# Designs tried in a protein design run: peptides against a protein of PDB entry 4CIC. Part 171

Target 1, 148 residues: chain A of PDB entry 4CIC
Amino acid sequence: KVSTKGHYGVQAMFDLAQHFGEGPVSLKSIAERQGLSEPYLEQLIAVLRKAGLVKSVRGAQGGYILAREPRDIKVGDIIRVLEGPIAPVESVSQDDPEHSLKFDFSVTKSVWEKVKKSIEEVLDSITLADMLKDAEEAQMAQGYMYYI
Target 2, 147 residues: chain B of PDB entry 4CIC
Amino acid sequence: KVSTKGHYGVQAMFDLAQHFGEGPVSLKSIAERQGLSEPYLEQLIAVLRKAGLVKSVRGAQGGYILAREPRDIKVGDIIRVLEGPIAPVESVSQDDPEHSLKFDFSVTKSVWEKVKKSIEEVLDSITLADMLKDAEEAQMAQGYMYY

## One batch from the design tools (peptide; made by RFdiffusion4, then SolubleMPNN)

Design b2_p25_1_s1 (from b2_p25_1, 16 letters changed)
Fold by OpenDDE base, seed 1:
Structure b2_p25_1_s1 (fold): chain B 148 residues (1-148), chain C 147 residues (1-147), chain A 25 residues (1-25)
Amino acid sequence: as target 1 above (148 residues)
Amino acid sequence: as target 2 above (147 residues)
Amino acid sequence: DEEFEVEDVIAKQKEQKEKEKEKLA
């Protein structure tokens, strides 16, 4: 599963992609458009900035921009930055050491590895540019439904 | 992500698959072989039984069996029974109602739907029979490494 | 809760396993 952090991170990055080439966008405006809390978004953006996916621009018209073109940012890159490696199984909380899944039977592990690989392939196949295109197509479809 | 419940459920079902055709297996023996707590396994088996994936057999040599052949049980079936529908995104805990992801922008939702579909396809492509085959191949490979 | 006797269950499982082997052969 993608965490809420990963989900909101993708939303924030997508907002920055929609404004790519228009200059810096304020965190406040991103938060408002994406329905995110500004403090939470600040934490997300700090991580994304440290990973080199976002740049901070200083000045009166300062804010944030994508560090790369939307086509050069995969959804998988965003998720890996925010969540680390995709883990298909929730880590058994360290709190029950006696239930150390020591017998990770190689076979059950292989099932989860297949799931992991499939998730990675999907997320690495989708760029922010693909998401922009999908948004444009959706807007056009809605526009056509209002004109009919 | 698959929960610990889903993971252990697949392990327990796989153990039952390994013993398919040998008669009922005790929960104690499954718990011991799979490194599971017996009380936790009882809860899992109760859910799996209610869903018709496992049968309880009564008697002195009673226990549990698969309700269907290993080939007729997908990993996806086990996961759906234990966890419900595969959700690619963790549900935002109900505790912050103000952060209702109301603006699930259709586009971000579509990304997660693609991930969901991919997970479902993988889990529905793997049966307990496939897992049995993989285990046999792994044992053969280990046997060849010891010679 | 259909109570199955152990012997009937074993017999049925063996039959199913044999049918599965015949389909793989």
Scores: peptide ipSAE 0.156, ipTM 0.764, DockQ to the pose 0.011
Fold by OpenDDE base, seed 4:
Structure b2_p25_1_s1 (fold): chain B 148 residues (1-148), chain C 147 residues (1-147), chain A 25 residues (1-25)
Amino acid sequence: as target 1 above (148 residues)
Amino acid sequence: as target 2 above (147 residues)
Amino acid sequence: DEEFEVEDVIAKQKEQKEKEKEKLA
């Protein structure tokens, strides 16, 4: 499962993609548009910035921009930065060492590796540019439904 | 992510598949072979039984069996029984109603739906019989490395 | 709750396993 952190990170990155080429966007404006808490968004943006997916711009019209073009940022890149490697199974917390015989049962592990690979392929096939295109198509479709 | 419950459920079902045709298997023996706690396995097996994936057999040699042939049980069926519908995103806990503006942002939702579909396709393509075959092939490969 | 006797379960499972072997042969 993608965490809430991954989900909100993709939303924030998508907001920055929508404003790509328009200059820096304030965290406040992203938070308002995406329905995120500003403090939570600050934490997400700090991680994304450190990973080189976003840049901070200083000044009166300062804020954040994408560090790359939307076509050069995959959804998979965002998820890997925020959550690390895609893990299809929740890590059995090492906290119960006695019964956590990690029977690294090779066959069950192979099933989860296939799931992991499939998730990675999907997330690496979707760019922020693809998401922008899908949003434009959806807006046009809604616009047509209001005029009919 | 598949929960620990889903993971151990697949392990337990796979153990029952390995013993399919040999009669009922005790929970104790499954727990020992799969490195699971017996109480935890009891909870898992109760859910799997209620869903009709396993049957309980009574008697001195009683225990559990698969309710269907290994080829007729998909990994996806096991996961759906134990975890419900595959959700690619953790449910944003409704507990912070004020900031949980479920901006049902249609575009981000569509990304997760694609991920969901992909996971379902993979898990529905793998049966317990496929897992048995993979285990046999792995054992043969290990045997050949020792010779 | 169909209480299957252990013997009937073993017999049915053996028969299924034999039929599966015959289909592979």
Scores: peptide ipSAE 0.112, ipTM 0.758, DockQ to the pose 0.010
Fold by OpenDDE base, seed 2:
Structure b2_p25_1_s1 (fold): chain B 148 residues (1-148), chain C 147 residues (1-147), chain A 25 residues (1-25)
Amino acid sequence: as target 1 above (148 residues)
Amino acid sequence: as target 2 above (147 residues)
Amino acid sequence: DEEFEVEDVIAKQKEQKEKEKEKLA
């Protein structure tokens, strides 16, 4: 599962992709468009900036931009930055010492590794540019449905 | 992500698959082999039994068996029973009402739907019989390294 | 933290967007 942090991070990065070439976008404007709290978005953007996916621009029209072109940012890159390596199984919380016997049965581990690989392949196959294209196609489809 | 419940459920089902055709297996023996607490395993087995993946056998040699052949149980079936439908994104807990604005941006939703579909395809492609075969191959490979 | 001026950022983004259009053409 992708965490809420990963999900909102992809939304924020997608918003920045939609405004790519228009200059810096304020966190406030991203928060408003994406339905995020501004303080939460600040935390996400700070992580994304440290990872070099986003740049901060200072000035009266300052804000944030993508550090790379939308085609050069995979969804997998965003998720890895926000969540770390894709883990197909939730880590057993250390709080139940009796369940901490990670019988990493090699066979069950191999199942989860296959799931991990599949998730990685999907997320690494989707760029922010692909998402922009899908959004344009969806808007065109909606526009055609209103004219029919 | 698969929860701990899903993970241990697959382990327990795999243990039952390894003993398929040998008769009923006690929860105690499964718990010992899989490194699970017996009370936790009881909860998992209760769910799996209600879903018709496991049968309870009563008597002095009672316990649990797979309700189907290992080839007829997909890993995806076990996960769906224990966790429900595969959700690629964690549900935003209801406790943060400000973050409850599900801006279900259609595009981000489509990304997660692709991830979901991919996970389902993988988990539905793996049966308990496939896992048994992989275990046999791994044991053979280990045996050849020691000789 | 490389701070970019707004004008330089807009110019670079426009140039990238034009290069992207030229590669699609």
Scores: peptide ipSAE 0.149, ipTM 0.770, DockQ to the pose 0.021
Fold by OpenDDE base, seed 3:
Structure b2_p25_1_s1 (fold): chain B 148 residues (1-148), chain C 147 residues (1-147), chain A 25 residues (1-25)
Amino acid sequence: as target 1 above (148 residues)
Amino acid sequence: as target 2 above (147 residues)
Amino acid sequence: DEEFEVEDVIAKQKEQKEKEKEKLA
């Protein structure tokens, strides 16, 4: 499962991808378009910036831009930056050491490793450029439905 | 992500699969072998029983058995019984309606649907019988490393 | 909730296990 943090991170990065080449976008404008709280977005963007996925631009028309082209950013890259390695099972909170899921059961572990691999393959197969293309295709399909 | 509940449920069901054909297994014995608390296992097994994946057997040698053959139980079936539909994103708790992830963003939704589909395909491709086979192969491989 | 007797369950499971072995043989 992807956390809410991962989900909103992908939304914010996609918003920046939509404005790629148009110059810096303000956090306020991203927050408004994506339905995010500005303070929450500030936390997300700070992590993404530190990871080198986003750049801050200073000045009166300052804001944020993608640090790379949309084609060079995978969804998997965003998720790994925000959440770390993809874990197929929720980590049992460290507080019950006795119930630390000793993933010692080799067979059950293998099932979750297969799930992990499948998730990674999917998320690493999708770039922000692919998402932009999908959005354009969806808009065209909607446009065609209005003209019919 | 699979919850801890789903993970332990798969372990408990796998334990029952290993003992399939040997008669009823006590909750205590499953709990001991799988490193689960007995009260937690009771809750899990109650859900699994209600879903018809496990049967309760009464008597002095009573306990639980698989309701179906191991080949007829997918890992995906166990997960769906315990967790409901596979959700690729954690549900934002209903308590913040303003931050309800309106999955209204069609493109982001499509990404998560692809992830969901991939998880479902994997979990529905693995039966308890497949897990038993994998366990036997692993034991044989370990046996060959010791000789 | 059909309560099964232990003996009947054991007998039925043994029969199923034997049938599976016969299919693998």
Scores: peptide ipSAE 0.126, ipTM 0.762, DockQ to the pose 0.010

Design b2_p25_1_s2 (from b2_p25_1, 19 letters changed)
Fold by OpenDDE base, seed 4:
Parts: structure tokens; C-alpha cells; sequence
Structure b2_p25_1_s2 (fold): chain B 148 residues (1-148), chain C 147 residues (1-147), chain A 25 residues (1-25)
């Protein structure tokens, strides 16, 4: 599962993608558009900035921009930055160290690795540019429904 | 992400698959082999039994068996029983009622639906029989490394 | 790693254009 952090991170990055080329966007404006708390967004943006996905712009109209073009940012990149490596299973608390469950662990592990690979392939196949295109297509489709 | 419950559920079901046709397996023996607490396994098995994936056998050699052949149980079936529908995103706690996340960003939702579909396809493509086969192949491969 | 702060070039350009418009008006 993608965490709330990953979800909101993708949402915030998508907002920045929608404004790409228009200049810096304030955290307040992103928070308002995306329904996020500004303090939470500050934390997300700080992580994304440190990872080099976002840049801060200083000045009278200061704010944030994407550090790369939307086509050069995968959803998988955002998730890896915010959540770390895509784990298909929640951390099984290794509480009981003694039972070296060697063999059975290998087959179940292979199932989860297949799930992981599949998730990674999907998330790495989607860029912010793809998301922008999908949004434009959805807007056009809505526009056509009002004219019929 | 698959929860610990889903993970251990698959592990317990795989143990039952390995013993399929040998008769009923005790919860204690599953717990020991799979490194699970017996009380936790009891809860898992109760859910799996209620869903019709496991049967209880009564008698002197009482225990549990798979309710179906290993080929007729998908990993996805086990996960759906234990966790419900595969959700790609954790439930955004709707704790703040006023900020109606009205912008169900159709686009972000579509990303998560693609992830969901991909997970479902993988989990529905793997049966307990496939897992048994993979285990046998792994054992054979280890046997060849010793010769 | 110091996150590279970019100067607000766009905001400066907008201000410069507004100041030029005010001088021409």
C-alpha cells in the first residue's frame, strides 16, 4: 500500500506539474488547491526538495517549482523518495529471531517480490507528464459532455 | 502493501497446502513450522475457515485442512479474505471533516487504480499449487548444488 | 546538501514590466 504521505506527495507534485513553466507556486496555494494542511505540505516539500525533485525559489513571488520537467519525474521516483523502497509487505516484526524459517520463507518471499516488481513497473511507467495529459483528456471529455 | 495478517495468512495456507492429502494438521504444528504464535494463527484460521478456504476436522487427529485443492486457491483469494479489497493507498484518515477532499483528483485516483489492478493480477495469477511447484523446484535446485 | 535556491527571475521580470508600464503611463 502507498501511505498517505506518498499519496499527498504525488498530489503536491502533480499540482507543481500543472503550474510548470508559470513560475514558483506558494505552499499556501498548493495546500488550498489540494486540500492539504500547510504544515504537512511543508514537511513533504522539504523531503522532495532534499531529494532534488523540487526547487525553492526566493523572492517576492517565492515558492516552489519542479526541479525537472514533468516527463522526467516518475510517480515511482516520488514514492521512493517519500516512502523509501517499495515494500509489498509491511515489515514483519522479526520479533522471534530463533526460528530460522529458511525454506518456506523463500516461496512466500517470491510472491511478494513479484508484487513488488509489478508495483514498481506501474509506478515507473507513469510520469507527471502522463498525469497532465490524462487531466487534459478528462477536461476535454467534460467539455464535450456539456456540448452534447 | 500487504499487511502482516495477509503475509502470515498466505504462509499458513501454504503450510496447509504442503500437507494437502496427508490429513488434518494441528494449529500447533503450523505455528511451529511457520514461526507464528498459536493464538495469532487461531485468529487467522478462524477467518479463513469462515470464508470457506479452510475446514476443521474433528477427532483424535483433529486439525485443519484446505477446503479446496491448492490449484483452486489463489493468493489473491487469501488476501481478499484477510484484508478485504486490495487498496493501493492507505485510507486517508478523513479526520478533518471540513476539508472535504472534494478534489478526488481523478488523475491521482487513476494512478492508484492502475497499481491496484496490477497487484490483483499478480495475486490472482498465483495459486497455492504454483507455490508448491516453486518450492519443489527450489529444493531440486539445492539438491543439484550439493552434487 | 544545500538545496540550490533559485532566484525569482519571473517575479523580477514582472516587477520590471510593471515599473516600465508605470513610467510610460
Amino acid sequence: as target 1 above (148 residues)
Amino acid sequence: as target 2 above (147 residues)
Amino acid sequence: DKSFDIPDVIGKQKKAKEEEKKKLA
Scores: peptide ipSAE 0.020, ipTM 0.720, DockQ to the pose 0.016
Fold by OpenDDE base, seed 5:
Structure b2_p25_1_s2 (fold): chain B 148 residues (1-148), chain C 147 residues (1-147), chain A 25 residues (1-25)
Amino acid sequence: as target 1 above (148 residues)
Amino acid sequence: as target 2 above (147 residues)
Amino acid sequence: DKSFDIPDVIGKQKKAKEEEKKKLA
């Protein structure tokens, strides 16, 4: 499962992708459009910036931009930055070390590894550019010419 | 992500598959072999029983058996019983209903739906019989390294 | 890790173009 952090991170990155080439976007404007709290978004953006997916712009119209083109950012890259490696199973709390004879049943591990690989393949197959295209196609299908 | 409940549920069901046709298996023996607490396993087995994946046998050699053949139980079936529908994203707590303009960004939802579908396809492609076969193959491969 | 703050080049260019349009009017 993708955490709330991963989910909101993808939303914020997608918002930045929609405004790519228009200049810096304020955290406030992203927060308002994506239904996120500004303080939470600030934490997400700080992580994404440190990972080199986002750049900060200083000035009167300061804010954030994508550090790369939307086509060069996979959803998988965003998730890995925010959550780390995709884990198919929640870490069983190490609380009982003695009876955790982790019978590392190689077979059950192999099932979860297959799930992991499948998730990674899907997330690595989707770029922010693909998401932009899908959004455009959906808007055209809904007949909502948002004259922005 | 599969929860601890789903993970241990698959382990318990796999243990029952390994003993399929040998008669009822006690919860204690499953717990010991799988490294699970017996009380936790009892809760899991109760859910699996209610869903019709496991049967209880009463008697001196009482315990549990698979309700179906290992080939007729998918890993996906076990996960759905224990966790419900595979959710690709953790449910954002509904705590702030007003500003949760869930801009249901159809596009972000579509990404998660693709992930969901992919997980379901994988889990529905693996049966307990497939897991048994993989275990046998792994044992044979290890056996060949020792001779 | 040098977090490079990029100057708002795009905003400055837009403002410069608007000021240039105001001088020609």
Scores: peptide ipSAE 0.020, ipTM 0.724, DockQ to the pose 0.018
Fold by OpenDDE base, seed 2:
Structure b2_p25_1_s2 (fold): chain B 148 residues (1-148), chain C 147 residues (1-147), chain A 25 residues (1-25)
Amino acid sequence: as target 1 above (148 residues)
Amino acid sequence: as target 2 above (147 residues)
Amino acid sequence: DKSFDIPDVIGKQKKAKEEEKKKLA
């Protein structure tokens, strides 16, 4: 599962992709459009900035921009930055070392590794540019449904 | 992500698959082999039994068996029973209704739906019989490395 | 990698263009 952090991070990055080339976007404007709390978005953007996916722009029209073109940012890159390595299973809390998942039976582990690989392949196959294209196609399809 | 419940459920079901045809297995024995707490396993088995994946056997040699052959139980079936529908994103806690994820932008939703579909396809492609086969192959490979 | 803050070049260019338009008007 993708965490709420990953979900909102992708939304925020997609918002920045929609405004790519238009200049810096304020956190407030992203928060308003995406229905996010501004403080939460600040935390997300700080991580994304540190990872080099987002740049901060200083000035009167300051804000944030994508650090790369939308085609050069995979959804998988965003998720890895925000959540770390894609884990198909929630890590059982390390707190009880005695009931440590010692016997990750190689077979059950292999199932989860297959799931992991599949998730990674999907998320690495989708760029922000692909998402932009899908959004445009969806808008066109909605426009056609109103004219019919 | 698969929850701990799903993970342990698959382990317990796999243990039952390894003993399929040998008769009923005690929860204690499953718990010991899989490194699970017996009370937690009881909860898992109760859900799996209610879903018709496991049967209870009564008697002096009572315990649990798979309700179906290992080939007829997908990993996806186990996960759906224990966790419900595979959700690619953790549901934001319903607790703050004001910040409801109202704008599931159709595009972001589509990404998660693609992920969901991919997970479902993988989990539905793996049966307990496939897992048994993989275990046998792994044991053979280990045996060959010692010779 | 310290993500360096970049100057608002786009905003400066927009302002410069608006000021040029105001001088030509």
Scores: peptide ipSAE 0.022, ipTM 0.727, DockQ to the pose 0.017
Fold by OpenDDE base, seed 3:
Structure b2_p25_1_s2 (fold): chain B 148 residues (1-148), chain C 147 residues (1-147), chain A 25 residues (1-25)
Amino acid sequence: as target 1 above (148 residues)
Amino acid sequence: as target 2 above (147 residues)
Amino acid sequence: DKSFDIPDVIGKQKKAKEEEKKKLA
């Protein structure tokens, strides 16, 4: 499962993609549009910035921009930055060594590896540019439904 | 992500599949083989039994058996019973309405739906019989490395 | 890698254009 952190991170990155080429976007404006708390978004953006997915712009009209074109950022890249490696099974907290998922059972491990691979393939197949295109197509479809 | 409950549930069901046709297996024996606590396994088996994936056999040689053949039980069926519908994103607890994942954003929702579909396809493509076959192939491959 | 802050070149250009418009008015 993708965490709330991963979900909101993808939303914030998508908002930045929608404004790509228009200049810096304020965190406040992203938070308002995406329904996120500004303090929470600040934490997410700090991680994304450190990973080189976003850039900070300083000045009176400062804010954040994508560090790369939307076509060069995969959803999988965002998730890996925010959550680390995609894990199909929740890691049992290392603190209970007796219930440490002894992933020693090769066959069950192979099932979860197949799930992992499928998730990675999906997330790595979707760019922010693909998401922009899907949004435009959805808006056009809604626009046509209002004109019919 | 699959929960620990889903993971251990698949292990327990796989153990029952390995003993399918040999008669009832005790919870104690499953717990020992799979490295599970017996009380935790009892809770898992109770859910799986209620869902009709396992049967309880009463008597001196009592225990549990698969309710269906291993070929008729998908990994996806086990996960759906233990965890409910496969959700690609952790549901923010309904109790924090301010941080309720307003899944209102259609495009991000579509990404997660694609992930969900991919997970479902994988888990529904694997039966307990497929897992048994994979285990046999792995044992044969290990046996050949020792010769 | 220290994430460097980019100067607001766009904002500076907008401000410069507004100041130029104010000087020509």
Scores: peptide ipSAE 0.017, ipTM 0.717, DockQ to the pose 0.015

